Peptides against a protein of PDB entry 4GMN. Designs and how they scored, part 232

Target 1, 375 residues: chain A of PDB entry 4GMN
Amino acid sequence: RYANITLLALVTLASIGTDFQETLVKGNQGSRESPISAADEEWNGFDDADGDAMDVDQKSSSGEDQEEDYEEIDVKEDDEDDDDDSITSEMQADMERVVGADGTDDGDLEDLPTLRELIQTAVPQLIRLSNLPIDSDESLTIQSHALSALNNISWTISCLEFANGENANIHNAWYPTAKKIWRKTILPILEADSADLKLATQVTSLAWAVARVLHGETPTDGNPHRKFISLYHSSKQQAGGNSNSIEEPEDPFQGLGVKCIGVVGSLAHDPAPIEVNREVGVFLVTLLRQSNNVPPAEIVEALNQLFDIYGDEELACDKEVFWKDGFLKHLEEFLPKMRTLTKGIDKRTQPELRTRADEALLNLGRFVQYKKKHA

## One batch from the design tools (peptide; made by RFdiffusion4, then SolubleMPNN)

Design b2_p24_2_s2 (from b2_p24_2, 15 letters changed)
Fold by OpenDDE base, seed 2:
Structure b2_p24_2_s2 (fold): chain B 375 residues (1-375), chain A 24 residues (1-24)
Amino acid sequence: as target 1 above (375 residues)
Amino acid sequence: SLPPIKLDKRALEEFRKEVEAQKS
């Protein structure tokens, strides 16, 4: 009885975390008159104001590509309007405030009561539930649901912009809680060294969400970056041996490998210790060198992490790691491989993977050019 | 078991895109 009520509460909290994200997304979309084209996500580097707009002469080579008349299969999207009207008017009001609030510096979530209760009341209980002794299948189920709820809440919060002091109130409220999730939930599970790849995937997803906010300020106790790198390698070794591969998630970007890359990339940001940055940077660049044996989604994530980590030339990691370890050469040598990899992705079967690979290829070209200019 | 609501990274990236576009 108590276990079922706890599970229902955990499922409800996981749903609330998702609904909150969807409401944030919808609230932000409602402010956009124009759909951002995939072209607007170009990595701009740190623009020094010398706007030499490279005229990319789009010489339209008129290749007579035969218009194969693909009959528009009118796939009736059955709008299963799962009108889960579960978004309380309070959650919607909190979302409208998060989207509309010019960052009033008052660290009081007074204006965000739902988010406050999630952070202050729900998350501490979820941390407790994720740390229960595993003595039964019921305790494993409770842990899994607690991790799912923590994941959803943490991901939702990690979507908020915190750069330039934006959402500082939310950041300040979340930051100590995020560190608590890391120390009390993530690290103990990683230290238990369980062969449970499902649990490892859940904790890695949570770790990524948390690390996307904490970045290089993530607690370095026990060298968690090495544990995630080890987990990456272990996951590849297991997939090669037993055909009981964890059902490769239908989404290539939901794979454990991608999640490991996302975690370690986030952990390597300034102010991470330079040796942590180096170990992660070398890991990421090594994936590019080994790209023939690496899933395309992991390559895309590794590139994005490299851009985010080494985009700023003012950071110590630029001089001490990027230039010293010769990363530019590896990125330049990878450009033709990335073009081949990207072109090899079928747009029909994997449209998202192709789009993100096209973007990462474009950004790689720009990043290499930027780094050559600033050499 | 409700499937773990995989926060679709797409929604996260779209949201990041949304926030970055509000800065411009």
Scores: peptide ipSAE 0.017, ipTM 0.489, DockQ to the pose 0.077; fails the geometry check
Fold by OpenDDE base, seed 1:
Order: C-alpha cells, then sequence, then structure tokens
Structure b2_p24_2_s2 (fold): chain B 375 residues (1-375), chain A 24 residues (1-24)
C-alpha cells in the first residue's frame, strides 16, 4: 500500500516536471510574432561584429517543375479538444510569470508557489528516495522513479534562461539544490560503479540536466568527467557484442553516448579546472577524428559542446587548451567530413538529425572562421 | 508503468534558442 502511493506520487512529480516543460515551450512559442525559420537558429557564442554574410551561392539548379499534385491530405483537425485539464491553473500562472518576469535578483519564489514547493519540498524528498539502500526490487523501483522525477524537474529548470541575470530568483533558489542533487544523488551512484545500464542512463540524464545549470561550477570531487568518459567507452563496447535489441532509443539524441557527451561538455565550461577542460576537450576532438565510427547525433552534440566551451576568447581555456593543444587544426580538418556526414543523413527518415547536423555544420564553418581571425 | 517521460532534450534546446532569440 505505501509503496504504491509512493510510486504514484513519484510518477505524478515526474509528470508535473514534464507538463511544466511543455507549457514553457508553448508559452515561449506563443510570444513569437513570426515563426523563426530553422535557418535563423544561429550559434551566438561569438560576437559577429564583422557581418561578412557568407554568400552561400545558392546555385539555382533549374530542376524541372514536376507539378506533383500534392493531394491536400485533408488533415481532419480532429479538434480533440482533449482539454486534458492536467495543467492546473496555478502551474500555468507560474509559467506565464517565469516567461514574463523581469528577473528580480531576490532568490525568493514568492510569486512562483508551484515551483517553490517543487524545489523546496518535493526535491529534498526525491534526493532522499534516490539515495536509499537498494535491498529489494521495491527499493530499486522507488530509486528509479525518484531519479525520473529529479530528471524531469532538473531538465525543466535547465530550459530557463539564466544569462544576463534573467530568472535570477529561480537560479538562486535552484543552484544550491542542484549542487545537493549532484553530491547526494549523482556522485554516490557513480561511485557505486554499477553494471546496471538502465541506472547509468538515468543518472547520466540527471547529471546532464544538473550540469547544464551548474556548468564549470559543478563539484569536481572524484573527477566525475572521467567516470562519464569511461561510461561512454563502456557503452560502445556493450553495443557491439549483444545483437539483443537494446532498442536504440527511437530518438538518436536520447542515446547514452549523447548524454555522456552533454554531461562532460557542460562540466568543462569556465570556471572548471583547466585539466578537466583539457581532458574533456581532447575527448570531444578525438570523437571528431574517429567520426566514421561515431553515431551522427554524438558528433552533433560534441560539436555544440565544443562551441559552447571555446566560443569565448577571453576565457583561460581558450589560450591554455584550445590554442595550446591545436584544436583549430582538428576542427578545420573535420569540416569536409562533417559535410559528407550531414549529406549522408536521409532527410525523409531522420528529419531531426538532418536539421541539427545542418546547423552544426553551419556553426562549425563560422566557428573555424572566427577562430582564424582571432589567431 | 508510465514510460519514463523522455524529456525531449530537443524541445529543451529549441526552447533555449527561442528564449535567446527573443532577446535580440
Amino acid sequence: as target 1 above (375 residues)
Amino acid sequence: SLPPIKLDKRALEEFRKEVEAQKS
């Protein structure tokens, strides 16, 4: 009886975390006057002060107008107004405030009661439940659900903009809690060195969500970046042997490899120790050099992490790692490989992976040009 | 068992890019 109530509560908290994410996404889309085309998703990690628009000579190949009669698939808008009243009016009101609030610097969540209760009341209990001794299938199930709820909450909060002092109240409330999740949930599970791939995937997903807010201020105790690099390599060795359908997640960006890259990339940001940054940077650049044997989604993630880590020339890691270890040469040598990789992705079967690869290719070209001007 | 809600990390990144694009 108590177990079933606990599991229901944990599933409900995991759902609330997702519903909060979905409504944030919808709230932000609703404030856009114009659909930003996928072409307008530019990497802003460097000041494009020199507006040398790369004239991509779109050679107009005059392909013949085959008027393929697009049969208007009368997509019946089944207005299933499934008024799934699952989002409480209080949750919606909290989200409208998060999207619209000029960030007051006070770490007070007075105006965000649902988010306050989630951070201050729910998360401390989830940390406790995720850190229980595993002595039964019931305790393992409770841990898994607690990790799922922590993952969903942490990811949702990591979607919020915290740059330029935005959402400073939420950041200031979350930051000590995020450090507590890292120290009390993530590190103990990583230290246990469990062969459980499911648990490893859950903790890695949570670690990425937490590290996307903490960045280089994530506690470096026990060198967690090396554990995630080791987990990356171990996951590749297991996939090659058993043709048993570990159903590759239908979404290529949900893979354990992508999650490991996202964690270690986030951990390597300034003010991370230069040796942590170097070990991660060398790992990421090594994936690009080995790209023929690396899933395209992992290459996209590794590129995005490299842009985010090394996009600012004023950071100590630019001089001490990027230039000193010769990363620009490796990125420049990777450009023609990335063009081939991106063109090899079928837009019909993998539209997402293709779009994100096209963006990462564009950003790689810009990044290489930027770094060449600042050499 | 409700499937672990696979946080669409894409919706997350799209949302971040969207919030950053609204600042410009």
Scores: peptide ipSAE 0.016, ipTM 0.494, DockQ to the pose 0.077; fails the geometry check
Fold by OpenDDE base, seed 4:
Structure b2_p24_2_s2 (fold): chain B 375 residues (1-375), chain A 24 residues (1-24)
Amino acid sequence: as target 1 above (375 residues)
Amino acid sequence: SLPPIKLDKRALEEFRKEVEAQKS
């Protein structure tokens, strides 16, 4: 009983997070900046395949015809449908306020009651549920659903603009919670050395969403960037052996490799330690050098991360890593390869991947030109 | 594919009440 209510609540919270994300994506389509298509983790519903049809032997006990006059209890279907529309309307109104706030309404989280309750009430419970001892398939299911709900909420919040002090109230409310997700949910799962690729994918998706807000302020305790780099390499080794069993996600940007790149890229932003930045930067540049064996989506993500990390020449990482480690040369040498890679993507079968690759190629040319001018 | 579980406002509110009851 308790587990079913908990699962229903977790599914409900995951759905709320998705509905918020969809509303934000629709709202941002009105603004000219291409929304970074947040990883639409379609919550693939539970395939209850184990319909073990227990053949209950119908023993034909011929028991006597007692005509018990069953009074037809007219169960009024109370129209429980009216209460559902009210939440979606309140949530939509909160998201419309966040998207429509032209930076001037420094409205306290008091004006965002649904988002406030998600951050202050729901997320702390989701963190607790994600930390349950895994002692049963039920506890594993609860963890998975708690991670999915945390993912959807964290992705939704990560789609908000926080640059230039925008949404500062939301940022300030989320920031300590995001650090708590990192320390209490993400790090313990990464330290458990689970061979579960599903769990690894879920925690990496969540880590990316959290790191997209925390950037280089993400806790560096235990060198999590190395764990995600290791996970990237491990995922490639497993995919090479059993090409038939890992359903690669239909969306090339939902792959564990892309998610690992997104996490480590986000972790490498200022004010990350220069050593963390260097290790990530070298990893990303190494992917470009090995691009013949790297999926195009991972190359696109690695390029975007490199642009974001090293776009600012005032940052210590520009001098101490980008220039010192000779990254410009590697980016220049990669330009012709990126042109070939991008042209190899069929616009008909992979229109999104082609569009993002065309953009990343354009940005690579601009970035190389920029860095050459500022050398 | 299970149909998207419609947002059960009661389940969320019951969960909220149960979380509050565990804090007491």
Scores: peptide ipSAE 0.006, ipTM 0.421, DockQ to the pose 0.025
Fold by OpenDDE base, seed 3:
Structure b2_p24_2_s2 (fold): chain B 375 residues (1-375), chain A 24 residues (1-24)
Amino acid sequence: as target 1 above (375 residues)
Amino acid sequence: SLPPIKLDKRALEEFRKEVEAQKS
């Protein structure tokens, strides 16, 4: 009974985190066109005012795609109006306010009472539950659900814009809590060195969500980037041996390898220590060099992370890592391989992977050209 | 797009089914 109520509460918190994300995505779609996710944004570099924007003539090849009259099978959506009363009217009102909130400088969530309760009351309990001694299948189940709830909340918050002081109140309220999740949940699980790939995937997902807000300000204690690089390599060794492949997630971008790349990439942003940046940058560039044996989704993520880390020439990592370690040459040598890789992805069977690979290829060409002009 | 880390909709659906089965 109490276990089921706790599990229900944890699943409800995980659902709230997702429904909040879906509401934020829909709310942003209402104010901006299609959420050009940070991956769909064409990397323009720093526009120095006189830069000839290369008009990539997208010759719209007007392929006469025959309108195959797909008979709209009127699947009666049985509107099972399961009034999942899980989202209170107060939660919905907070979601609507977050989408419309002009960033007040105060880390006070006075106008966001549900988000305040999630951050200040629920998340500390989830951290506690995720860090309990595992002594039973029940405690393992509680940990997994607590990690799922923390993941969904952290991902939802990481989808908010914090650039230019936007959502500063939410950022300021979340920032100390995100550091607490890192230190009290993520690091202890990573240090336990569990052979459980499910747990490793959950903690890596959570770590990516947290690191997407903290970036280079993520605590470097115990060199967590090296632990995630080690986890990346360990995950590849296990997948190669046992024919009982843990069902690779249907979505290529949900793989443990992609998540590891996303974490370490996020950790390497300024103001990360140059040594951390270098180790991550070398890891990412090494993936590109070994691309023949790397899933396309991991290559896409590794490229995006490299663009984000080394896009700014004013950062210390540009001079001390990018130029010093000769990354431009490796990116230029990878460009023809990326064209081959992208062309090898079937648009019909893997449309998202193909789109994101086409974007990453375009951005790689632009990035190489930018860096050659600023050499 | 950061792929929305899909909730394990399965875990949610299994749990919904388990809660419904306890209300009956």
Scores: peptide ipSAE 0.013, ipTM 0.490, DockQ to the pose 0.050; fails the geometry check

Design b2_p24_2_s3 (from b2_p24_2, 16 letters changed)
Fold by OpenDDE base, seed 4:
Structure b2_p24_2_s3 (fold): chain B 375 residues (1-375), chain A 24 residues (1-24)
Amino acid sequence: as target 1 above (375 residues)
Amino acid sequence: SLPPIKLDEKALELGRKQAEAQRA
């Protein structure tokens, strides 16, 4: 009973995080009519197979007709149409305010009560639930759902623009909570060195969402970038050995490898320690050098991370890592390989991957030209 | 470009199925 209520609450929080995200995406897409066709996955009906007709011959005992005058208690079905609209009017109003916040109205979190409650009340509970002792399949399920809810909330918040002081109220509220997620949820799971690839994928997804907001301000305690690099390599070793392909997610960008790259790339941004930046930068550039054995989606992500990390020439990492370690040469040598890789992606079967690869190729050409001018 | 939203679609689907199962 309590487990089911907890699971329901976790699922509801994960749904809220997603509905919030869908609304943010729709609000930001309000200029582009691209219908995201929700693929109606046909609910394959349960085959009601084996109706074994047990012939229970229950005897005809002729019990007497006591006409007990059952007073019809007219139970008014108050059709409380609990329109349990999963989106409360308050939640919808908060979503509309967050989407409509193109304006410098530094609305206090007081104007975003649902988001405030998500950050201040729900997330701390999710952190607690994600950090429970694992002693049962139930506790594993609770942890998984808590991680999923934290993931969806964190991804949603990470899709807000925080550049130029936009959404500063949300950023300021989220920032300490994001650090708590990192320290209390992500780090303990990474330190447990679990062989559970599902858990590793969940925590890495969450870590990426959190690191997309914290960037180089992500706590460096215990060198988490090395743990994610190690996880990247370990994931490749497992995929190569057992023909029980853990079904590579149909979306090439949902792979654990892409998630690891996204995390470590985000961790390497200024003001990350130069040593952390260097180790990540070398890892990313090494993937490009080994591109023949790297999935195209991971190459796209590695390129995007390299552009974001080294796009600013005023940052210490530009001089101390990018130029010092000769990354420009590696990027320039990778250009013809990226052209070949991108052309090899079928536009019909993998349209998103092809589009993102075409963009990454274009940006690589621009980035190399930029760096050559600023050398 | 907004990076691809890496939602846990399974958490969503479980949510919808549980919400539907409570309405039934």
Scores: peptide ipSAE 0.025, ipTM 0.501, DockQ to the pose 0.062
Fold by OpenDDE base, seed 2:
Structure b2_p24_2_s3 (fold): chain B 375 residues (1-375), chain A 24 residues (1-24)
Amino acid sequence: as target 1 above (375 residues)
Amino acid sequence: SLPPIKLDEKALELGRKQAEAQRA
C-alpha cells in the first residue's frame, strides 16, 4: 500500500517534470525558437565579423524529376489531443512567468510557487528515496522511479537559459539542490560498483542533466569524470561480449555512451581543474581518432562538447590543454572523416542523426578555421 | 548547443498510463 502510493507519487512527479518541460518549450516558442531548434543555431561563438561567405557554387544539376507519385496516404492521425490536463493552471502560470520574468536577481521563487515546491519539497524527498537500501525488488523499483523523476525535473531545469544572468532566481534556487543530487544520489550510485546497466543509464542521464547546470562547478570529489569514462569503456566491452544487447535505445542519442560523453564534457567546463579538463579533452579527441569504431551519435556529442569546452580562447584550458596537447591538428585531421561519416548516414532512416551530424560537421569546419586564425 | 532533453520516456509513459488508470 505505501509502496504503491510512493510509486504513484514518483510517477506523478516524473510526469510533472515533463509537462513542465512541454510548457517551457511552448512558452519559449513565443520568444525563442525551440531549445531543440537551438541545436540548429549556427555556432556563433566567434565574432568573426569577416563573413567571407564561401560561395558554394550551387551547380544546379537538373536531375530529372522522376515523379514517383507517392500517394500521400493522408493518414489523418486523429490527434486525439490527449489533453493530459495534468498541467495545473498554476504550473502554466509559473511557466509563463519564467518566460516573461525580468531577471529579479533575488533567488526568491515567490513568483514561481510550483517550481519552488518542486525544488524545495519534492526533490529532497526524491533524493531520500533514491538512497534507500537496496534490499528488495520494491526498493529497486522505488529507486528507479525516484531517479526518473529527478532526471525529468533536472533536464527540464537544464533547458532554461542561465547565460547573462537569465533566470538567476531559478538558477540560485536549483544550484544547491543540484549539488545535493550529485553528492547524495549520483556519487553513491557510482560508488556502489553495480553491474546494472539500467541503473547506470538512469544515473548517467541524471548526472548529465545536473552537470549541464553545474558545469565545472560540479563537485570533483572522487574524480567522477574518470568513473564516467570507465563506465563508457565498460559499456562498450559488455555490448561486444554478451548477445544480451541491452536494447540500444531506438534513439541513438539516448545511448549510455552519448550520456557518458555529455556528462564528462559538462564536467570539463571552466572552472574545472585543468587536469580534469585534460583527461576529458583527451578522451573526447581519442574518440574522434578511433571514430571507425564509435557510433555516429557519440561522435556528434563529442564534437559538440569539444566546441563548448574550447570555444573560449580566454579560458585557461585553451592554452594549457587545447593548444598544448595539439587538439587542433586532431580536429583538422578528423574533418574528412566527419564528412564521410555524415554522408554515410541515411536521411530517410535516421533524419535527426543526419541533421545533427551535418550541423556538427559545419561547426567543426568553422571551429577549425577560427582556431587557425587565432593560433 | 543544448543537447536534446533526455527525458526517461519509459518513466513518462508509465506516468501517463498510471494517471489514465486513476481517471478511469
Scores: peptide ipSAE 0.024, ipTM 0.508, DockQ to the pose 0.063
Fold by OpenDDE base, seed 5:
Structure b2_p24_2_s3 (fold): chain B 375 residues (1-375), chain A 24 residues (1-24)
Amino acid sequence: as target 1 above (375 residues)
Amino acid sequence: SLPPIKLDEKALELGRKQAEAQRA
């Protein structure tokens, strides 16, 4: 009885975190005409100045229009107006306020009562539940659901813009809680010698969501970047040995490898210690060098992380790591491999992966040119 | 690039099914 009520409450909190995310995405789409696809931020460098559009001579080979008469399967979208009454009017009002709120700096969530209760009341309980001794299948289930709820809440908050002091009230309320999730939930699970890949995937997803807000200010206690790099390598060794199809997630970006790359990339941002940045940067560049044995989605994520970490030439990591360790040469040598990799992705079967690979290829070309101009 | 939002799809699906079951 108590377990079922606890599980129901945890699932409800996980649902709330998701519904909040979907509406933030929709609300941001309403204010910015382009969907927040991870895609639309063309990396233009920091200097807007020299619009030398590379004339990619797309030789339009006029391939003959074979009009294959694909019978339009009239999938009646039954517009079941699923009045998804899961979003309380109070939650919707908080979400509309988050999308519309000029960030008041005070860290006060008086105007965001539902978000305040999620951060201040729900998350501390979820942290407690994620730390329960695992002594039964019931306690393992409670931990999994607590991690799922923390994941969804943390991902939702990580989709808010915090640059330039935007949403400063939410950032200031979340920041100490995010550090608490890291120290009390993520680190203890990473220190547990658990061979549970499901638990490792859940904690790595949560770690990525948390690290997307904390970046280089993520607690460095116990060198968590090395734990995630080790987890990446361990996950590859297990996938190679047992032909037990770990059901490759239908989404190639949901893989544990991609999640590990996302975490360590986020951890390597300024003001991360230069040694942490170097170890992560070398790991990411090494993936590009070994790309023949690396899933395309992991390559796309590794590239995006490298752009985000080393895009700013004013940062200490640019001089002390990027230039000093000769990363530009490795990126330049990877360009022809990335072109081949991207062209090898079928647009019909993997449209998202192809789109994100095309963008990462474009950004890689621009990034290499930018870094050559600033050498 | 905004990383793809890695929601727990299983928690989502379970949440949806429970929301549906509460409406029924």
Scores: peptide ipSAE 0.024, ipTM 0.509, DockQ to the pose 0.062
Fold by OpenDDE base, seed 1:
Structure b2_p24_2_s3 (fold): chain B 375 residues (1-375), chain A 24 residues (1-24)
Amino acid sequence: as target 1 above (375 residues)
Amino acid sequence: SLPPIKLDEKALELGRKQAEAQRA
């Protein structure tokens, strides 16, 4: 009985975390015409340099317009009113306020009561449930659901804009809680050295969401970047040895490898220690050098992380790591490989992977050009 | 670039199924 109630509560909290995200996305679409999939943000170098659009000579091959009579499949939008009965009017009102308000610098969530209760009341219970001794299948199930709830909440919060002091109240309220999730949930699970790939995937997803807010201020105790790099390599060794289908997730971006890259990339941002940045940067550049044996989605993520880490020339990591360790040469040498890789992705069978690879290729070209100009 | 939101769809689906099972 208590276990079933606990599981239901955990699943409800995981749902609420998702519903908040959907509401946030809908609210942001009202203020910005396009959902900024922040994957679609072309890396604009810090220079407002004139977009000399290289006129890619679209040689108009006049393919004959076969008027294939697209039978208008009247896709009845079954308005499955997914009565997302989990969003309360109070939760919606909190998310509408997050989208509309300039954040006050005070970590006060008086105007955001549902978010306050989520951060101050729910998350501490989820942390407790995620770090219970695992002695049964029931305790493992509770941990998994607590991790899922923490993941969804942490991802939702990590999708808020915190640049330039935006949402500072939410950031300031979340920041100590995010550090608590890291220290009390993520690190203990990583230290338990479990061979459970499901648990490893869940904790790595959560770690990425948390690290997207904490960046280089993520607690460095026990060298977590090395643990995630080790986990990346271990996951590849297990996939190569046993012909037991680790069912690669249908979504290539949901893979443990992508999640590990996302975590370590986020951990390497300023003000991360230069040694942490270097170890991560070398890891990411090494993936590009070994790209023939790396899934395309991991290459896309590794590129995006490299752009985000080394985009700013004023940061200590630009001089002490990027230039000192000769990363530009490796990126330039990778550019023709990335073109080949991207062209090898079928747009029909993997449209998302192809789009994100095309974007990453474009950004790689721009990034290499930028870094050459600023050398 | 913000990585696409990696919500645990299984947690959502489990939540939905459990909510439905409580209404039944």
Scores: peptide ipSAE 0.022, ipTM 0.505, DockQ to the pose 0.060; fails the geometry check

